# Peptides against a protein of PDB entry 7Q4I: the designs that were tried, part 155

Target 1, 281 residues: chain A of PDB entry 7Q4I
Amino acid sequence: HENSTIAERLYSEVRVLCWIMTNPSNHQKKARHVKRTWGKRCNKLIFMSSAKDDELDAVALPVGEGRNNLWGKTKEAYKYIYEHHINDADWFLKADDDTYTIVENMRYMLYPYSPETPVYFGCKFKPYVKQGYMSGGAGYVLSREAVRRFVVEALPNPKLCKSDNSGAEDVEIGKCLQNVNVLAGDSRDSNGRGRFFPFVPEHHLIPSHTDKKFWYWQYIFYKTDEGLDCCSDNAISFHYVSPNQMYVLDYLIYHLRPYGIINTPDALPNKLAVGELMPEI

## One batch from the design tools (peptide; made by RFdiffusion4, then SolubleMPNN)

Design b2_p22_6_s2 (from b2_p22_6, 14 letters changed)
Fold by OpenDDE base, seed 4:
Structure b2_p22_6_s2 (fold): chain B 281 residues (1-281), chain A 22 residues (1-22)
Amino acid sequence: as target 1 above (281 residues)
Amino acid sequence: DKEREEEFKKILEEIEEALKES
């Protein structure tokens, strides 16, 4: 018998709205599989697109399609969330339609934080933004206060936030959030292991002997190891996950159990005050 | 155990549906 009591408690106390970046061509190919797998574990799930889809629960944002419009979609998505859903959750996750997320592990990471703390989490990158920014592909999660500051304080001010829809969406939101004093949190576990990953598990777990010049090592904000020590036991996300791999991951994580191995969850940490962060490792 | 079995059955059904639509 599986004891889900703590997971159920966190589902209630750490409410997460997940919004999925997608487009009309990916509604059936990718986004639907998010809805059928890990997206079910969000308190609210919304697909942000350029076309409405009632079966998917996709929202038509007033933006064009293409990579050059991803920043435009991100801005309009958070405007939509702020207008319609700001009180429906405590935390607001952006993910791609090929991102896989273990929502329970994210709730565990977020539990000590107040949603009124201006903070966001993800895979932190060091270039372009002084405090760092969160990788778009790994997914990133904003507190309710972070969303408020982004939409109300940053977006209306061209000096704080880029008005054009061009640019890397993750870099641009990172700049905007820094400019309104939203803190780029540390998502690493107590052992210093990462939780948000911009690649599939295989790329992080298997050491690549050859390319020490791989851009990722220049971008990562915190030093990370390769191999079994790459990843937290409570990892949150992976990117470039195919639809088939989403179902495999759902099976492996939620259904497959080694007989006779019982994992006892760690005790929940104490809740932090508003504006307080966990100590850096 | 029965609840997990039912959840697994739902996942299998979803996979089968996804494969038919691909």
Scores: peptide ipSAE 0.030, ipTM 0.646, DockQ to the pose 0.017; fails the geometry check
Fold by OpenDDE base, seed 2:
Parts: C-alpha cells; sequence; structure tokens
Structure b2_p22_6_s2 (fold): chain B 281 residues (1-281), chain A 22 residues (1-22)
C-alpha cells in the first residue's frame, strides 16, 4: 500500500496536458506505448500526427511528415491546443513518442509557479537563442500564458515567429517564445541537478570518458556533472526510450519497491507570485 | 491496466532469459 495523497493533490492542482509528437508509422510502434505507460498520468493526453487515429486519440494536423515539418507540426499542435484545450490544463508538455516522462516529478517542479507566468521548462540549451531554448527530445512544458503568447502574439507575426515549417523545431519555438517574453526557466533541482534529459538514463548516469567534443557539452546551458550527480532524484524526462524500456521504467519507478525503505516527500515550496521565478542556482 | 501488465510480463520474461544466457 502506498500513500499517494500528495501526488493526487498535485494531479488536481498542477494540471498537465501532454501532447505527443508522432506520425502514422509510429502510432502502433511507439505512441500506443506512451498511452499505455506514462501518458496515463497526464491530465489530458493528445497525440499530434498527420493522420487521425481514434484508438490512439490522435489528431490529424494539416502538416506533412518528416523532420522538415516538425516545426510546422508544433505550431499546429499548439494552435489546436489553444483552440480546444487551453482551459483543460495549466501546463502543456510537448514530448516525442520515444520520450518517457515522470509526470509527478514535473508537477512537483511546476507547483510553485503560476500558470499565468510566461515561462517554459525543459533541458535548456544555449546556442542560437540568447536566453536559451529547450531540447525538443527531452520534452518541454509551457505555462498556459506561454501557450497564449505563442499562439496569439508570436505565430501571427512573421517578425516574431518563423512562418514556414522548416528549421529545428525546438530552436524555432525557443526563438518565438523569447520574442514574446516567455522566459526559459531553470528546471534544475535545489542541488543544481537536471530534470529533463535528451538521452536515455544510461547515457547520463554512467560516467564515460568525457568526450569534451560531444555536442551535448557544448549545448547545455547549465553546467552538469556526470554519473550519479548528473540527475535529480526527481528527474522528469528521458529521450530515446524504446517501447520496451517504457514498460521497464514504468515498473521500476511505480511498481518496484525496496522493502523497508519509506520515502518521505519533501515539503512543497511556497507558491510564487505571477511573474516570479525560483532563483537560479 | 491488464494489457500493460501482460506486455510487461513478456519483457520481464525476455530479461530473465537474457540473464540466464549470460
Amino acid sequence: as target 1 above (281 residues)
Amino acid sequence: DKEREEEFKKILEEIEEALKES
């Protein structure tokens, strides 16, 4: 028996709509496994595709497939969310169909923030965008106000947001959000450990010979350590997670228990005022 | 979710078999 009272409270108070970037070829191969694992813990789960799938609850966006259309799909996805679902949640997570997310840990991170604060969180990268941008693969979460600003203020203005569908999806949304004063938040925990990860747990947890030439070390906005100190105890996401690994992670995180160890959750932080951020570490 | 449990059981079986072969 588990005490989930605080998780249930956060489920109600920190409502998250998760939209999953997918395509018709991945509906059965990948997306359905998101729906069967971590996606069930979202308050609302929507799959954004180019084809409708009623079993998956997939939306057919008016975009083509391929990497050159990911930015187009993101724009249309957030337009769809704004039109149909802006009041269904407080926070709006983009994830890929091979991203695994611990939604409870995300709610914990988001709890102090107002959804009316123009902010978004993820794995922050430093290139191309002055304030940084969030890695697409690690998933990123926008406040309701951030979605409003993106859809209403940024998207209609070619000077603020790229009109064509080409470009790196995560960079382009990062530029648009910066241009409408949506803040790139710090998702690190109180120890300075990351929560959103653009790779599988193994790649972050296992100390490798630090190839300082690896692009990731040049892209990360905040200094991160390797090994066990790489990752928050309240990590939120991992990328390149296979369908099988999703079930493994789901078991390890939610079902497997070390007998006799009781984890007492930390007290919730104080809520911030609208526009207020936690101090960067 | 029964379907998830069944799928997970299959994965566990595969892992167990892999461990036996190692």
Scores: peptide ipSAE 0.018, ipTM 0.463, DockQ to the pose 0.023
Fold by OpenDDE base, seed 1:
Order: C-alpha cells, then structure tokens, then sequence
Structure b2_p22_6_s2 (fold): chain B 281 residues (1-281), chain A 22 residues (1-22)
C-alpha cells in the first residue's frame, strides 16, 4: 500500500553523501547503528575516523582523536570527499554518530536548489559569524559548490580559514564558508518551522522543557517556539540520539502507521536557478 | 504490505542484535 515513487525520484535527483564524524571507540558502540538505520538511506555513506574499519566503511583520516581535533577532522574529511567523492553526490551531509536524519525530508528541502549554488543548510546559530553558522550536532549539508569553495578556496588560505585544528568545529567551518561567499541558507519550512535540531525530539517538542535562559534561545538565528510548532512536519535531524533510539525512530517513522490515515505529499516546488535561494520568512 | 513487513522484521532483528551485543 505504500507509494515510494516520489521518494525514489528524489533519491535519484537529489543525491546525498553522508559522512559521519566518529572515532575508533565508537565504531561498534554508535557508528554501526547509524549504518543499520538512517545511514542506509544516503546515496553514499562514509564514516570519518582516525582508524580504518572495512566492515563499517570507515576512513582513517590523518588526525588525532579528542574534542580539540574535531575541526581538524572536518577539514580532512572534506578534503577526502573532494578528492574521491565530489562527483558521487550533489549534497554533502556532516552528521555525528549520535545524529538521526530523515534523509527523504532533507532531499525535499534541497530539491529546488542547484548543487552549483554556494549554500549550506542546518540549524542556524547567530553568534560569532555574521551570516550565522550551522550547529555541528544537528548536522549540516553543503552543496557541491560549497564543498569546492571550502576545500579549494578557503582551506589553503590561513586568512580565510583557520589552519590550526583547535576551536569549535561548527563555528570554524562557518567562518571559512562565509569568507568564500557560501551562503548560510534558511532550512525552515514554509510555515517558518525548523528542520534541523541540535537536541533530541523531547527537548524541542515538550513545552517548557528548557529554561528560557538556556543558551540555545540566545544562539538560535531564527525565532522558534517549543511544542508542536517547534518543528516541521518534514523535520530532518535530531542530535543526542542513542543507538537504541535510532531503531525506535526507524520503526516509528518508516513502519508504524495509524490505520485509516493516508498522507498525500505536497507538490514539489519549482527549481531555482544557480545562485537563487528561497525567500526567507 | 509485504515490503513494510519485511522492513519491520529487519528492524527487529537489528534491535535484537544490538541488545545482545551491548
């Protein structure tokens, strides 16, 4: 009874390479569960690590482990992608090994955009970077042109991109991308609801779960509310998702159906020209 | 729907495997 024709079309037309930030200690604990759940819906899935794992399909990047090396790992990951995989996809998602992603919803958001448009999407934060930057934990997706500009134009220039491997990974890539005119896109839906989330669904969906003084409300670029209005019906990602919760989400999203309710997808929007963005709300 | 049933069985098997290995 399920009709996947539109999802299959988008799988072909909006090709996504997903790279997962992980480490050798998390290959079995976390990363393999990404591979067994949402990661299988990417057109290409690569685990970026410091050690090779052929079962996982993990790449050993020339970086150390630890929080102070996350920026270094991101730089090397995108260098690796540019060298080996730049033509394998149109869009390039960074996610953590505890990020859950509904890839079909990401393809829907990306469909109107040209991969030759220098743009990236995620949960936009306002501090430190004038145009904003995308939260690392929520995951962020670069166009092919954004990857090219990052690797070819930004990374080789210490004035445009930090050469040291220290710093907040998401802030540093945000600075680099801004410096090469990669636009921080608006990932909100037509109702102004967010799609990328830096926390678990519970923290966003439950009203008054967080104090209004919580740093998140000062960091979020666009106004957002808690409760059901927090989140798009086509939400893309959540962070701090445990391995067990990934399987639960796979069941709830892809298997569980309320009897007698049939969802009809909205029509696809018109495609944008190269360099054109959807209007901000 | 046979496809959904097969997908569900795979998910259950993966959960069971994950729980045994944890």
Amino acid sequence: as target 1 above (281 residues)
Amino acid sequence: DKEREEEFKKILEEIEEALKES
Scores: peptide ipSAE 0.035, ipTM 0.694, DockQ to the pose 0.018; fails the geometry check
Fold by OpenDDE base, seed 3:
Structure b2_p22_6_s2 (fold): chain B 281 residues (1-281), chain A 22 residues (1-22)
Amino acid sequence: as target 1 above (281 residues)
Amino acid sequence: DKEREEEFKKILEEIEEALKES
C-alpha cells in the first residue's frame, strides 16, 4: 500500500555514505541501535571507532578515545573514507551515535546540488568561522568534492588545517573547509525553517521558557522560531536521541500513519550546475 | 495552534515516561 517510488529514485541518484562517530564502550549501547534504525537507510553505513567490530561494521581508526580526540577521529575518518569509499557515494554524512537522521529528507535537500560542488550542510553556527560552521551533534554532510578538498588540500597543510587532535571537532573542520573554499550551505527549507537540529525534538518543538540568554540563540547563524514552526516538515536530524527514542522515532516516522490522510510530495527542484547554490532566504 | 502544541507536549511526555519505565 505504500508508494516509495520517489524515495527509491532518490536512494539511487543521491547516494549517501553515513559514518557514525562512536567508541568501543558505545558499540552495543548506542551504535547498534543506529544500525537497526535510521542507519539502514544510508547507501553505506560505517562506524568509526578505536576498535574493530565485525558485527557492527566498525573501523578501528588510529586514534585514542575521549572527548579531546574527536577532531583526530574526524580527520582519520575522512581519510579512511577518501581512501576506500570516495566513489561509493555522492554525499558523506557525519553523525554521532546519539544522532537520529531522516535520510530521505536529506536526499531531498541535496538533490539539486552536484556532488562536485564544494559544499557542506548542517546546523549552521556563526562563531569562530567567518562563513559559519556546522554543529557536530546535529550531523553534517559533505559533498564528494568537499571531502576531496578536505583530505587532499586542507589536512596536509598545517596552515589550513589544525595538525593536532585537540579542539572542538565541528569548529576545526569548519575552519579547514573554509580555508579550501568549501562553502557552508544553507540547509533551511523554502519557508526558512531549519532541518538539522543539535538537540532532541522536544527541545525544539516545545516552546520552553528557556533563558533568552541560552548560548544556542547566540550561536545560530539563521534566525529560528520556537514551537511547531521551528522545524521543517522535511527535518533531517536531531541530537541527544536515546537508543529507545530512535525506535520510537522510527515507528512514528515510517510506520505510524493516520488513516485516510494521503500526503503528496512536493515536486523536485531543478538541478543546479556545478558550483551553483540555492539562493539564501 | 496553542491547543495542538499542548496536546503534542502531553503525548511526548507520556512517551518519555513510558520509555523511562521500560
Scores: peptide ipSAE 0.011, ipTM 0.413, DockQ to the pose 0.029

Design b2_p22_6_s3 (from b2_p22_6, 13 letters changed)
Fold by OpenDDE base, seed 4:
Structure b2_p22_6_s3 (fold): chain B 281 residues (1-281), chain A 22 residues (1-22)
Amino acid sequence: as target 1 above (281 residues)
Amino acid sequence: EEKEKKEFEEIRKEIEELLKES
């Protein structure tokens, strides 16, 4: 018998709204598979698009489509969340329609933090933003206070936040958040292993004699190892996950069990004060 | 356990639907 008592507790105490970046061409191809897999484990799931889809529960944001409009879509998505849903959750996850997320592991990471702490988490990159920024593809999660600061303080001020819709979405939100003193948190586990991944599990888990010139190694904020030591046992997200792989991951993570191995969850950490972060490793 | 079985059956159905559409 599975003991879900802790997971159920965290579901109630660490409420997560997940918004999915998508477009009308991907509603059926990708987004619906998020809804049918890991998205079910969010406290609230919203698809942010340029067209409404009642079956998907997609919102039509007042933005165009294409990569050049992703920043515009992110701004409008968080405006929409702030206006309609800011009290529906404690934490607000952005993910792509090809991101897979283990929401329970995210709740575990977030548990000690106050949602009133201005912080956000993800796969931290070092370029362009002094404190770093979170990779868009790996997904990133804002506290309620971070969303408030982003929408109320940053977005209305063109000196703090880019007013046009162009640019790299993840870099631009990272700049805006830094400018309103939202902290770029450390999402690594107690062993220093990453939790948010901008690629599929295979690309992180398999040691590749990849050219050290690969951009990723220059972008990562924290040095990570390759192989099984790359990734936390409590990993949160992977990117470039196909619809087929989402169902496979759901089976492997939530259904497949090795007989005779009992996983005993670690004790929950103590809650932090408002504004307090876990010590960096 | 019953909840897990139902969830598994749901996933199985979704996979089958996906395979038909591919």
Scores: peptide ipSAE 0.008, ipTM 0.407, DockQ to the pose 0.018; fails the geometry check
Fold by OpenDDE base, seed 3:
Structure b2_p22_6_s3 (fold): chain B 281 residues (1-281), chain A 22 residues (1-22)
Amino acid sequence: as target 1 above (281 residues)
Amino acid sequence: EEKEKKEFEEIRKEIEELLKES
């Protein structure tokens, strides 16, 4: 038997709307698997696309597809959320259709904060923005007040927020949020370990001398150690997670249990006599 | 401490293999 009483309390007290960045070609290939795994643990789940899909609960935003339109899609997504859903949650998570999120760990991190505090969290990068910005792929979460400031104060003013839909999505929202005094929070745990990760678990947990890790260490705002101290025990997100890996992560995190370590282990089966077989299933 | 590190490395390898098979 599993005791979920604390998780249920946090589900009610720390309400999270998750919006997923996707496109029509990925509705069935990727987004559907988010809906079937970690997305079901959000208080509200919306897929932001260029085409409507009632089976997925996808919204058609007035934007084109492609990497050059990601910033445009983010602006329209938060406009849509502000207009229709600003009171449906306290916190508003952006994730990609290949981001995996442990929503309970995010609620735990957010619990002490007021949603009226202008703050957002994620994997903080140091370039381009003085206070830093949050990596787009790792996902980032805005408070209700941060969404209000972004949509009402920043977006209407070309001096505060880029009106063009081009540019790096995560950098551009980071600039806009800084310009309206939304704080780039520290998502690290009490031991200084990261919670939002822009790569798969393997790339963070296993030290590898890949060239891709070289730029990451130049971009990361907070220096984190490699190896066992790389990641919080309460990690929140990973990126570049395939659809199949989402189901593996769901199994490992929510279903797989080491016998005798969990608080309420199942009873041991009866010992078999010599020559006795287990009943066929 | 060394035993715990070895056990953790073994668990990491098992997780890595599971993720590759998915």
Scores: peptide ipSAE 0.012, ipTM 0.442, DockQ to the pose 0.026
Fold by OpenDDE base, seed 1:
Structure b2_p22_6_s3 (fold): chain B 281 residues (1-281), chain A 22 residues (1-22)
Amino acid sequence: as target 1 above (281 residues)
Amino acid sequence: EEKEKKEFEEIRKEIEELLKES
């Protein structure tokens, strides 16, 4: 018997709207597989595109296609969310159409935080932004207050937020959020292990003889080890996950069980006050 | 993102080679 009581409680108490960055060419190839796998575990799931798709529940944003428009899409996506969906959730996840997310683990991380705390979480990178920014590919989650500050305070002010659509979307939103005092949170677990990953599990879990000069080691905000110690047992996201791998991950995580091994969940932490963060490890 | 993807593909190849040697 699977005991989902705590997961059901967190589903109700930690409401997550997931918006998926996609384009019309990927609706059938990628986005529909997100909808059929991990996206079904979000409280609300929206696909942000340049074309409407009623089967997918895709929104046509007033933006062009191409990598140079990702920042434009992100701005318009959060404007759309703020206008139509700001009260539908407590937390607002951006993910790509090749990101896989364990939403229950994200709810567990977010549980102690108030959605009125101006904070966001993800895989924190150190360059370009003083407090750091969250990697776009790993996905990042904003509190309701963070979305409000981004849309209402940052976006209308060209001094606080870039008005054109050029630049790296994750860096640009990171700058905007810093400029309105949205905190770049620490998503690591109590053992200091990461939860959001900008690559597939294989690249994080297998000790790569990768040159220490690999850009990732220069970009990570927190020092992480390679191998199993890199990754939380409650990991949240992985990037560059193929459509087929999403179904494999769904099977492995939610269906495949080693007989006779029962995991008991840790106790939920105490809730934090508005503006309070977990202590840094 | 393009840099990430290219470097990701390089890492993938290195890992695949290591797994074949193990």
Scores: peptide ipSAE 0.025, ipTM 0.606, DockQ to the pose 0.112; fails the geometry check
Fold by OpenDDE base, seed 5:
Structure b2_p22_6_s3 (fold): chain B 281 residues (1-281), chain A 22 residues (1-22)
Amino acid sequence: as target 1 above (281 residues)
Amino acid sequence: EEKEKKEFEEIRKEIEELLKES
């Protein structure tokens, strides 16, 4: 038996549209497993592709395939969302077809924020963009207002947003969002622990003898620790999650329970006014 | 992304080796 009353409330109050970056070759290999696991916990789930797939609910965007077109897909995906779905949710998550997301934890993080606040969240990186940008692989979530500003104000203006489809997708959207005063939020919990992760749990949880020169340490916007202190108990996402690992994570997070241990949820914070952010830690 | 993936795969291998030893 499980008590999901608060999760159900947040499902209704913090509506999330999840769009998944995919391609036709990954519809069956990867994307369908997102749909069968964490994607079912989104209020709306859409797969953004170059080919339509009615079984998957995949949309054919007017873009080519390949890494050089990821930015093109992101632009077209948000244009599609704005045209068809802008009122279907409050928050709009981009994830890859190998990203795993705990949507309830994302709703908890987003709860105090107004969807009319121009803000987005993810794993914040410091290079290239003054305020930082969110790592593409970890997934990032835009408020409704952020989507509006991106599509209506940024995309039509080549001075604000790159018109071609080339470049690093996450950097380019980060530049565009900064140029329309969408704030790069802090997704860390009250203990300063990260919630969005650009790698699998093992990479973050296991202290590795990783070279201090590893690019990640130069890219992270906020100081992060390794080991168990790396990650919030309310972590939101991990990247490079295989299809099989998605089912394992679903089992571990939603089914496996230590007998006799009952977790009570923390009290919900007060809602912020439009334009207000949580204080920095 | 390609750089990230390559570095990730290297780290993944190291972690997998570490986990086998644990």
Scores: peptide ipSAE 0.020, ipTM 0.548, DockQ to the pose 0.116; fails the geometry check

Design b2_p22_6_s4 (from b2_p22_6, 11 letters changed)
Fold by OpenDDE base, seed 5:
Structure b2_p22_6_s4 (fold): chain B 281 residues (1-281), chain A 22 residues (1-22)
Amino acid sequence: as target 1 above (281 residues)
Amino acid sequence: EKKEEEEFKKILEETKELLEES
């Protein structure tokens, strides 16, 4: 009974390659559940690992395992994408194997932007990088031009991009992207609500009596509220989503409907010129 | 990441307690 005509159009016009950060120990435990849920809505889905898995479509990158190698894995993942897949999509999403993504909402956000605009989106944090950087756990999406600049201009230059594999993955890519003039975009909706979230929905939706000293409030680039006003109706991602919760979210988002409520999609905005961003909200 | 994950786990536990009380 659903009309998916606009979603089908955006699937064709806003092509997204999703790469999933994983490791061999998580292929069966986590990554396969991404493939069976939200990952099937990407135009292309690749799992970036240290071991090949043909059933999962996992790539063995030339990196070691462990948290100290996440930055190394991200560099090799984008090198692999640039070499093999740069023309297979317009936008390139990094997500973790416990990130859940509503890909249709991401396509809606990205629709006005040119893939030739050097821009990337995610949950923007303010420390360490002047323009901000995107949280690794919430997932972040690069334009095709951003990937090109990262791989061709930033990675080969130790002055622009860290050559070793150590450091916080999201901070290090944020520094590299800034150094090649890739813009840290604003992913908020027209009401100023966030779309990329570094935590589960419950954490954002339930006002926690958490101390205002919680690191998240010091890191978030844009002011955000808790409760129902925390999140866009067109939210894109959540992190720390268990494998079982991915199936629950798939059911709730794509199958469960309140009888008699019809959601009419907003009109698509005008497309922006190359290098143009949406005005700040 | 480790600090973020530990703080997040605490919040999840607190949130779970709140949900169980509601």
Scores: peptide ipSAE 0.022, ipTM 0.548, DockQ to the pose 0.121
Fold by OpenDDE base, seed 3:
Structure b2_p22_6_s4 (fold): chain B 281 residues (1-281), chain A 22 residues (1-22)
Amino acid sequence: as target 1 above (281 residues)
Amino acid sequence: EKKEEEEFKKILEETKELLEES
């Protein structure tokens, strides 16, 4: 016996289009497992590739394959979304084909915000971009207004947005978005715990003797703790999740229940006005 | 150790099949 009434409400009120960064070699190996797990909980799911696949619902973007073309693919993906799907959702998530996302937790985070607010969320990093940028692997979500500004105002102007397809995808979109006054939001919960994670759950949850010199600790915008205090109870994403681990996570999150423990959801916050953000913690 | 790993892989595949059919 499960009560999904509030999740169903949020599914209707906080519409999310998820686009998955993939390539033809990963359609069967990775992308299909996203479609069979967390991707089915998006309001719309699109796979962005260089080849069409009708079974997967993959789009062939006019880009080459390889790590050096990820920025090109991101630009073309958002152009495609703006042209065909800008009214199909309120929020637009980019994820990799090895990112796992708890879409209900993302809807909960986004609920107070207007999709007409120029904002985006993810795992915020501090280098290269003054306001920060969102980690590509953890996934990042743009408001409808953020997509509009990116495609209509930033992309056509080489002074605002890099015209070349080379570079770090997440850094380059972060620069473009800053240049059109799209705000890099704070995705932390009310306790200051992170929600978007650029690694697998194991790497965040288990206190490791991670060298304090590990690049991640220099890149994170907000201070984070190790162990169980690392992560929100309403965590949204993890990266480097294998296809098999996606099914394990789906089982653990949506099927496995401790008998006799009933969780009551927190009350929804008040909705914000257009342009208003949650206060900093 | 090898037997435990094989058992784990079997459970994982069975779980995967159940989730794909749901």
Scores: peptide ipSAE 0.011, ipTM 0.419, DockQ to the pose 0.021
Fold by OpenDDE base, seed 4:
Structure b2_p22_6_s4 (fold): chain B 281 residues (1-281), chain A 22 residues (1-22)
Amino acid sequence: as target 1 above (281 residues)
Amino acid sequence: EKKEEEEFKKILEETKELLEES
């Protein structure tokens, strides 16, 4: 028997709205598998698309399809959230329809922070944005105040936020958020291990003879090692997860247990004041 | 994103090769 009391407490105290980036061609192929796995652990789950789907709970945003419209879709998604759902959660996660998220681990990371602090978290990249930006594929989570600043202060101002729908969506939101003083948080654990991953677990866990010239090593904001020390025991997300692998991960994380091994959760940290961040590691 | 996906595919291929050699 598992004691879920602390997870239930965090579910109530750290409310997360998850919005999933998808398209009509992926509603059945990918998005429904998010809904059937990790997405059910969000306090609210919304699929952002170009077509409505009542079975999926997909919203038709006023945007075209294709990679060149992802930034447009991100802007309209957060406008929709701000208009309809800003009080339904404390934190607002963007994920792709092939991202897997351990929502309990995200709530644990977010617990000390006020949702009124202008901050967002994810896999931080260093190019293009001075404070860094969060990788789109790994997923990123905004505080309620960050969403407010993005929608109310950044989006209406072409000098602060790109009006065109073109560009890399993660870079463009990162620029907009920086311009309204939303802080790019550090999502690493107390050991300096990452929690948001832009690839599948196998890529991060298996030391590859990958050329040190691989773009990822130039993009990561924080230096991370490969192998067993790559990843937090409280990892939050992985990207490029197939529909079948979502069910495998759901089984491995939530059902499979080694008999006789009991994990005791770490004590919750103290809550931070509004505007306060955890100390840098 | 296209660049990330292409580089990811290369990594997957390299990872498979490493696993086959181990």
Scores: peptide ipSAE 0.024, ipTM 0.585, DockQ to the pose 0.121
Fold by OpenDDE base, seed 2:
Structure b2_p22_6_s4 (fold): chain B 281 residues (1-281), chain A 22 residues (1-22)
Amino acid sequence: as target 1 above (281 residues)
Amino acid sequence: EKKEEEEFKKILEETKELLEES
């Protein structure tokens, strides 16, 4: 039997709404598997699509499909969240229908922060946005205040936020959030290891899997190493996770146990004041 | 370290196969 008391506490104290970026062609192929795996550990799970699906709890946003509409979908998704769900959670995660998230690890990272702090977390990239932006595929999480600022202050102002639906979704939201003083947080653990990953675990964990010239090494905001030191023991997300891999990860993380090894969780950090961030490493 | 990574990769692959067959 597992002692989940701390996880249960964090589930109640660090409420997370997860919205999943999907499309009608992926409802059955991908999104359903999110719902059946890691998505069930969110306090609220919503699938943002162009078509309604009552089985999936998918919302039909007034946007077209395709990569050139992802930014439009993100804007409408957060508008929908703000209108209907802003008080249902403290934190608001965007993920793709091929992102896998360990929600408990995200709650642990978020625990010290106030939801009223204008901050968001993810895999921080350095190009295009001065403070950085969060990789779309790795998923990114906004505080309640960040959502408020995005929807109320940024979106209505074409000078602060791109009115067109074109552009790189993650870059565009990063620009908008910067323009309303939402801080791009540091999601690394106390050892400086990343928690949000824009690729599958294999691509990060296996040394020399990627060419040193691979764009990722130029895009990462914080220096990271390859191998086992690449990734926090409390990693939060991986991208390009196939439906089958989601079940594998669910099994390995939540069911498979080495007999006789007991993991004692670290003590929770002290809560930060509103507007306070953890020091960067 | 490299040995642990290789073992971990193998476990992931084997686990995937088992789950796909179930």
Scores: peptide ipSAE 0.016, ipTM 0.458, DockQ to the pose 0.028

